# Peptides against a protein of PDB entry 9GMZ, part 320

Target 1, 343 residues: chain A of PDB entry 9GMZ
Amino acid sequence: TGFPLELLTRPATERLAYFENYTVAHPRLKEVYEILMRTIAEPAGASFIFVYGASGVGKTTLRLRVEQKLTELALPKLESDRARVPVVGIEAIAPESRYFNWKEYYTRALITLEEPLIDHKFDYGVRGISRDNFGKINVESKVVAPALRRALENALIHRHPDVFFVDEAQHFGKVASGYKLQDQLDCLKSLANMTGILHCLLGTYELLTFRNLSGQLSRRSVDIHFRRYCADSPEDVQAFKSVLLTFQQHLPLAETPNLVDHWEYFYERTLGCIGTLKDWLKRVLSDALDREATTITLKDLQKRALSVAQCQKMFKEIQEGERQLSETEADVQNLRSALGLGA

## One batch from the design tools (peptide; made by RFdiffusion4, then SolubleMPNN)

Design b2_p30_3_s2 (from b2_p30_3, 14 letters changed)
Fold by OpenDDE base, seed 3:
Structure b2_p30_3_s2 (fold): chain B 343 residues (1-343), chain A 30 residues (1-30)
Amino acid sequence: as target 1 above (343 residues)
Amino acid sequence: DYLEEIRKLIENAKKNATDKPLVLFPEFKP
């Protein structure tokens, strides 16, 4: 099975959009999706879900697919409860300053919660938050962070999403001191407690530093490791090659490119991160469509590959994150052994 | 060197490769 052949007669924009919207059900994505969906359905008193993994592993894709599913499942209820939003997802912004901008975070969260054309004008009880004639939220610059927080708390309570997603959540950890990092955790914990809304933080392995600082969050959080495909695992290599095989069938080109034969080069430049792979292929496909090319060559791949320096940086970040997790797993095992609980 | 390290990993992966056929994964539909 491949792309719809009719796409070959369609504009480049439609061909590119097809590939952009196409998601491979690779084993790691499916596993993490199933765990995440079960945890959202049955949080068992958890207030947080942490989804961590390498940059470009596919966390944003996971989020978007979960948001789609939760929306689909909620549609029958939304017809009767027009105030409800099934899910909200935002991306945390990297602070330009050394400090996380909570005002901007709360503003973006409020805007996202109210993007759905919900007929019910809710008064947030905060002066300087209004809706325009189109129902879009406008936040005046004079509104301070504590007021925006109260507005967000009220909005989350009123809209009652099944989960609040925060992508790139490692940006909460970008603070100048460990004390300020604890304050960020306490702020998030307070928001989750005040609203009763499950928070899912998706991020890089830098999120582990944030997660480990709160021993109290550990009891109220579920951790999900979104692993990359590792070259030391024959099964992972086989899965990675199978992803390449699948993508080559879904590139809307006249001639099917041979991606599988270049799997070593793809691994060298993605480290088994499927998001990085997809983004690379998207760039290469765009270039090929712009040239009206019939296929993709190795030269086309090389033109859009990450540099060796970028890959080296990514590899160091991955190694550090995987090491920290391995140490944590060993510590848990040592504790269990010391307590006589066995392996 | 990054390239040397990754090449060693890849070479080891080739030595330990499974004889299992590649598979086509389905589209991820929620």
Scores: peptide ipSAE 0.556, ipTM 0.950, DockQ to the pose 0.790
Fold by OpenDDE base, seed 1:
Structure b2_p30_3_s2 (fold): chain B 343 residues (1-343), chain A 30 residues (1-30)
Amino acid sequence: as target 1 above (343 residues)
Amino acid sequence: DYLEEIRKLIENAKKNATDKPLVLFPEFKP
C-alpha cells in the first residue's frame, strides 16, 4: 500500500499535508500506545505515568494519537455530559530563569482545558479570568499563581479528563537546585491528588532525574520506556529498515525513492529515532515539492540531515539515559538478591 | 569520533543481520 496516486496532480501543500498526517504503526509506537491506553483505562491507584525516551523517538506523536483515541471513545458520553473534557494536553516550557514559571503553566493548562468548543461556561471563582467573544480564556496579568492553581483545580474537577498530558516534562527538572525540584514534584503530586486526575508526563531521559527524587511518587507512578531502534539488535535493525520501506511508499512523488538502500546513513543521522527520521523526510519532501522534483536523491537527504555535531550531542544524551536505566535494573537485581528473592 | 563509533555499530549490525524479509507497516489508526 502506498500514497493515493491522485495526490500527484494535487498542489504541493496537499501532498506535504498527506505525508505530515501519515503515521507508521511501527512496533515500538504500537507497544507503548497499548501500554499507555491500558494504564489510562486501569491506573490501579497510580496518580502519574512517566513516558521517557530519546529526543525525537516519537513521544509527541504518541500523545496526539492517544488524545485522538480518548476523544473518540468519550464522544458517546460527551453527548450526555457536556461539561466533560476527555483529555487535556500541554507542552511544558523551558524556564528562562532558574525558576519554573507556574503562573504560565497554570494559564496554559486553563486555556487548553477550556477550548471554545465547550458550550458549558464554567465560573472559575477567580477575578481576572474571563472569556472573550470567541470563547477563548483571557487571564489578566494581575492574577497570581495561587489563584490560577485554584482555578485549574476547579476546572479539572468539573471537566474530569481521563488524563492530563504534559509533553516535554523534563523542563520541570531544569531548575538550579534539588530542593526546588522536590517542591515542584510535591506541587504536581498535590494537584493530582486534589483533582483526582491522572497525570502523564512525557519527556527525554532527563525526566528520570525528576522521577527518582520522590520515593512516594514511585509507589503511585507507572513507568513506560519508549525505546529507540538499536543497531545491536537484528530485530530492531529490521524494524528500522521496514519503517524506511514504509515511508518511501508514502512520499507523494512521481518516482518512489529508494530510502532502504541508504538505511546506514539514515541510522547514522537518527540513531533509530523515528520522530527524527519523520521530521528529516518532511524537510526533504518540502524541498523536493518546491523544486517540482520527481524523486528524492542522496544529495537532497544530505542537505537536510542533522549535522555530525547535533548527532553526537543526541548520542551522548541517549547513552547517559540508557546507562541510568541499566544501573537501575542492576540495583533491582541486587535488591532482589539481598532479599533472597531469585534474580 | 562519533562517525567512527556509529560506523562500527552499523558494521556489526550488518554482520548480525537476519535473513527475514522487510515488511510494510500499516498506517497507525488509533
Scores: peptide ipSAE 0.552, ipTM 0.950, DockQ to the pose 0.800
Fold by OpenDDE base, seed 2:
Structure b2_p30_3_s2 (fold): chain B 343 residues (1-343), chain A 30 residues (1-30)
Amino acid sequence: as target 1 above (343 residues)
Amino acid sequence: DYLEEIRKLIENAKKNATDKPLVLFPEFKP
């Protein structure tokens, strides 16, 4: 089944919005979603979930779909417990300096926890945190990071979300030294332990550095690798082509574009990252709709493709991340073999 | 060269291609 044909008579904005909101249930997304949902439901004493993968693989899409599902599942309970928030999701901001801004992080987390729809005024126990007449949290500039942390701990305990999501979590690692990275990990670990709230960190392969720094975190963490589609796997190539086939049926254009025949060019410019692919197709669709075009051509694709330099950067980041994972797997196998535990 | 490396990967992928038909994936509904 393709897009609703009625969209062809609708405004360009509605046609674009349809494609923007459309998510393909591709194998890697489905697999990671099922693992993540299961882990959230049954964390088995885990305090952390790490979801890592290439930039543009679709981690934010995964998060948003999980947040939606957790909200839907919580709705019957939210009627009786109006203090509960089913899920909290924030994006970690890239530090402007060599230091992560914890004050900003705690402030944003508090603001996200206190959606205007929650009638239950919570006293954070911290002077300088208030709600405006619209229910929005205001944090006075005088409030210090330790006070904001206590406020967040209290809010998380009171709101008891099933999970706390932090997207772009590799930004925690953007610190000047390994020592400071350990301190940040200890801060996150302490927050999770004090609140009893499961934390899910989504990010690039830079999150793998968190595994290496704390043998204690490894025992209390679940790791989920959100893989791209790899050209060395015939099954992955078939799946990638099938994603292209699916997207071409869901582009609301009068003539179905032939994306599959250009799969090589799509792979060259996405490296099997479906988020990158979708964002590319969104840009191309927008251009086509602006021109009232009946279809998308190779020339239209080329105009909105990532540059070779951008792809080369992405490829290096992927290779380094995949290498680190392969080394870790080999180290585990070597350790097992050395212990007389079968492979 | 990035393009050369990726082209080699793609050419190898073509040689190892499966004869399995492509599939339409459903919409992801949570």
Scores: peptide ipSAE 0.550, ipTM 0.950, DockQ to the pose 0.798
Fold by OpenDDE base, seed 5:
Structure b2_p30_3_s2 (fold): chain B 343 residues (1-343), chain A 30 residues (1-30)
Amino acid sequence: as target 1 above (343 residues)
Amino acid sequence: DYLEEIRKLIENAKKNATDKPLVLFPEFKP
């Protein structure tokens, strides 16, 4: 089934919003979702989940869908425990400086955790944290990072989310020295241990470098690789074409565009990353709706495609990440073979 | 050249293509 045909008579904003909210249940997303949901339900002593994959593979979409599901599953319990928040999700910001801004991180985490609509307010035990007239958390400039950390620890303990999501978590790795990166890991580890809250870090393959610096985190972490669709796999190519076929039926246009015939061009400009594909199609749809166009053409696609230079950068980052994972898998296989355990 | 490399990958993919029909994936609802 395609999009609801009544959308053709609706404003461009509603038509765009439909496509923005539409998510294809493609195999890689389903697989990672199932693994992530299972791991959150049964962490087996893990304090961290690392979800890594190419930029634009769909990690933010995964996070948002998990947040929705965890919220839905928690609703019956939230009626009895009004202090509880089922899930917290933040995005790590790239530091403007070579130093990660922990004060900003803790502030954003507190603001997100302490939603204005939450009925049960509690004292953070920190002077200079208040609520405005709208119930929004306000943090005075005088509040130092250690005090904000204590406030966040107390808030996480009190609200007891099933998981704390940090999207774009590779930004923790953007520090001037290896020691500072270790300090960042130890800080996150301490926060997870002190609160008893499971942390899920989602990021690019740069997250692997961050994860590998802490041999202690490796024992208490679950790794989830969110793979792209690879051109070397016939099944992945078929799945990628099937995603295009699905999206073309869910573009709210009068004439169904033929995206599948252009699959080679879509692959060239997305590298099998479905998030990149969806974001490209959103931009093209927006342009088509603004022109009151009946369909999308190749020329419309070309106007909003990532540049070859952008794709080349993404490809290098992917190749490096996939290489590191392949080496790790080979090392495991070699160890198993050396121990006589087989593949 | 990036385009040449990707085109070679795509051409190899076309040679190894499955005869399986394309499928419609359902909407992902949590």
Scores: peptide ipSAE 0.562, ipTM 0.952, DockQ to the pose 0.798

Design b2_p30_3_s3 (from b2_p30_3, 13 letters changed)
Fold by OpenDDE base, seed 1:
Structure b2_p30_3_s3 (fold): chain B 343 residues (1-343), chain A 30 residues (1-30)
Amino acid sequence: as target 1 above (343 residues)
Amino acid sequence: DYLKKIQERIELARANATDAPLVLFPEFKP
């Protein structure tokens, strides 16, 4: 089934919002979703989940779908426990300096934990944390990072979420020295241990560098690889074409565009990343709606495509990440050989 | 009510997205 035909008589803003909110349940998204949901339900003593994959593969979409499902599953318990928050999801900010801003991280986490509409208000035990007239948390500039950490630890214990999501978590690794990167990892480890809350870090392949710095985290973490679709796999090509067909049917335009016939061009400019594909189609749809166009053309697609130079840069970053994961298989064989286990 | 608004957000997201658990779209048949 395609988009609701009634959307063709609706304002451009409603038509765009429909497509923005539409999620294609593609095979890789389903697989990673099922693994992540199972791991959150039964962490088996893990304190961390690492979800890594290419930029634009769909990690944010995965997070939002899991947050939705965890919230739905928690609804019956929230009727009796009004203090509980089922899930916390934040995005890590790229540091403006060579140092990660922990004060900003703790502030954003506290803002997300304290939904303005929650009936049961929490006392943080920290002077300079207040609520506005809408119940939104406000943190005074004088409040220091150690005090915000204690407030967050207390809030996480009291609200007891099933998981704490950190999107764009590679930003923890964007520090000037390996020593400071270890301190960041130890800080996160301490927060997870003190609160008993499972942490899920989602990021690019740069997250592998962060993951590999702590042998102690290796024993208490689950790794999930969110793969792109590869053009050398017939099954992956078929899945990618099916995604294009689905998007083609869900673009709220009077004439259905033929996206599938251009699948190679879509693959060339997305590298098999469905998030990149959706963002491209959103830009093209917005332009078409602004012109009151009945359909989209190849020329409209070309105007909003990533440049060849951008795709080449993104592809090098993907190849380096995929190489690091393949070397891990060779490292396993070397480790087995060194342990006197047969290959 | 907090719970009502959370339910409305979930329902709105379901109306615009594949239901959870994720149901795969039909395979492309050329």
Scores: peptide ipSAE 0.014, ipTM 0.494, DockQ to the pose 0.020
Fold by OpenDDE base, seed 2:
Structure b2_p30_3_s3 (fold): chain B 343 residues (1-343), chain A 30 residues (1-30)
Amino acid sequence: as target 1 above (343 residues)
Amino acid sequence: DYLKKIQERIELARANATDAPLVLFPEFKP
């Protein structure tokens, strides 16, 4: 089944919103979703989940789907426990300086935890944290980072989310020294331990630097690799073509564009990343709707494609991440062989 | 076929995803 045909008579804004909200449950997304949901349900003493993969692979889509599902599963409990927040998700911000802004991080986390619609409000015990008439948290500039941390710890304990998501978590690693990176990880580890709340860090392959720096995190972390589709795998190529076929059926245009015939060009300009593909198609759809076009042409695609230079840069970052993982897998195999465990 | 299994999975996930509006917490009417 394609898009609802009635959308063709609807405003361009509604047609675009349909496609924006449409999610293809592609094999890699489903696999990572199932692993992540299982790990959240049964963390087995883990304090951290690391989800890493290429930029534009679909990590934000994964997070949003997990947040949605955790909320749905919590609905019956939320009727009896109105203090509970089922899930919290924030985006880590790139530091403007050599130091991560923990004050901003704690403030954003507090604001996200205190949804205005939450009935059971508590006092944080911190002067300069207030609620407006809508229940939104306001933090005065005078409030220091240690006080905000205590407020967040109390909020996380009281709201008891099943998981705390941090998107773009590679931004914790954008610090000038390995020692400072360890301090950031120890800070996060302390927050997870003090609250008893499972933390899920989503990010690029730059998150692998966290694995290498903390042998202690490895004991209490679950690692999930969100892989792109690879052109050297016939199964991955078939999955990628199936995603294109699905998207072409869900573009709310009068004439179904033939995206599948251009699969190599789509692969070249997305590197097998479905988020990148979706964002490209959104831009092209927006342009087509603005022109009242009946379909999408190759010229329309070319106009909104990433440049070859952008793709080459992204591909180098992917290759470095995939190389680091391959080396780690080889090290595990070498360790197993050295232990007399058959390969 | 692998394609058919993917399509069935996509359709199942679509059914599950379309039924899930962003549940804004319904305003609990007092």
Scores: peptide ipSAE 0.006, ipTM 0.357, DockQ to the pose 0.027
Fold by OpenDDE base, seed 4:
Structure b2_p30_3_s3 (fold): chain B 343 residues (1-343), chain A 30 residues (1-30)
Amino acid sequence: as target 1 above (343 residues)
Amino acid sequence: DYLKKIQERIELARANATDAPLVLFPEFKP
């Protein structure tokens, strides 16, 4: 079953929005989704979940799907507990300065926690935090980071989300000194401990540095590796081809493009990352819709492909991350073997 | 009503988001 054929008579904006909102339930996404949902339901004393993987692997898609599901599951409970927010998701922003802006982070988190629709206006006990006429939080510039932290702690305790998501969490690591990174991790750990709220950090393989720096976080964290599809695995190649086949059926065009025949080219320019693939196809679809084209050609694909140089850079970053993980897995196996535990 | 608006958002998200099951080879023959 492909896209609704009625879309062919709809404006280009609706056709593009359909594809943008379309999610392929690919095997790695399903696997990570199931692990993440299970871990959120039964954290077993974990305070953190780390979800790491290549840029463009689909971490944001994973987050959004989990947020949707957690919200759906919470609906019956929200009738009795009108103060509860089922899930909070923010994106960490790359600091313009050499230092992570905690004030901005806390402000964004507070703004996201305040669903304007919550009848229960919580008083944060912090002067300079107000709600506008639409219920949106306004934080005055005079409010300092320690006050915003206390406000966030109180808000998280009161709203009691099942999980707090931070996407692009590698941006916490962009601090010029390893010492300041440790302090940041200790701040996050303290926030999770003080609130009792499970934190899920999603990011690139740069998040592995967080695991290595905090032996205390590692003891209270669950790690989830969101793997890309690998061309050396026949099963992964088959899955990748199946994703292409699914996407070609869900491109709202009059003629179904043949994407599968070009699978090697798609793999070369996405490195097996489905998010990168989707974003590429979205750009190409947008161009096709602007031209009122009936289909997508190889030339259309080539026009919007990542450059070989970009792919080479991304691949080096992926290989380094995969290497670090493989070494860690080998170390665990070696430790198990040394302990007389079977591999 | 908070619940109504959350429901509306979820319904809108469901209406706009097609979670397509991936059909793996060889089960899907075009």
Scores: peptide ipSAE 0.020, ipTM 0.527, DockQ to the pose 0.040
Fold by OpenDDE base, seed 5:
Structure b2_p30_3_s3 (fold): chain B 343 residues (1-343), chain A 30 residues (1-30)
Amino acid sequence: as target 1 above (343 residues)
Amino acid sequence: DYLKKIQERIELARANATDAPLVLFPEFKP
């Protein structure tokens, strides 16, 4: 079934919002979702989950869907335990400086964890953390990072989320000269250990460098590779075409555009990343609605496409990440052979 | 109320997610 036809009589803002909120349940997203949900339910002593994949593959969409589902599953418990927050999700910010800003991280985590409408207001025991008249947390500039960390640890223990999500987690890898990336890992490990809260780090393939530095985290982590669709796989090509068909049916336009016939062009400009595809179609839909157009043309697509140079850069970054994973798999086989376990 | 707000968010998410939870394409249904 396509979009509700009644949307054609609705304002452009509502038509765009429909498409923005629409999520295609493509095979890789479903697979990773099921693995992630199972791992959160049964972590088996894991303290970390790493979800890595190309930029624009759909990691943020995955996170948001898991957050929604965990919140839904927690509703019966939230009726009796109004102090509980079922899930916390933040995005790590790229530092303006050459080093990760832990103070900003802790502040954002606290603000996200302590929703204004939550019952049972927590006392942080830290001077300079207050709530406004709406219950929103305010952190004064004088509050130091160690105090914010203690406040976050106590808040996480009290609110007891099933998981703590950090999106764009590759930004933890940005360390100042003289600092070790290991120290950042040890900080995260300590936070997870002190709170008993499962952490899920979502990021690009740069997260692999971060993951590989901690042989100790390897024993207490689950790795999830969110793969793009590959043009050399007939099954992946078919899945990508099916995604295009689904988006085609859910664009709230008077005339259904033919996206599937242009699948190679869509693949060329998205590299098999469904998030990149959705963002592209969103921009094109916005332009079409602004012009009161009845459909989307190839010219409309071309106007909002990523440049060939951008795609070439993104593809090199993907190839390097996929290579590192393939080498890791080969290293496991080499290790097994060296141990006499056979291939 | 916190619970009411959470319920409204879930209902809105369900209304906007025409195929919630992740329903496979007909071609990928087992």
Scores: peptide ipSAE 0.019, ipTM 0.487, DockQ to the pose 0.020

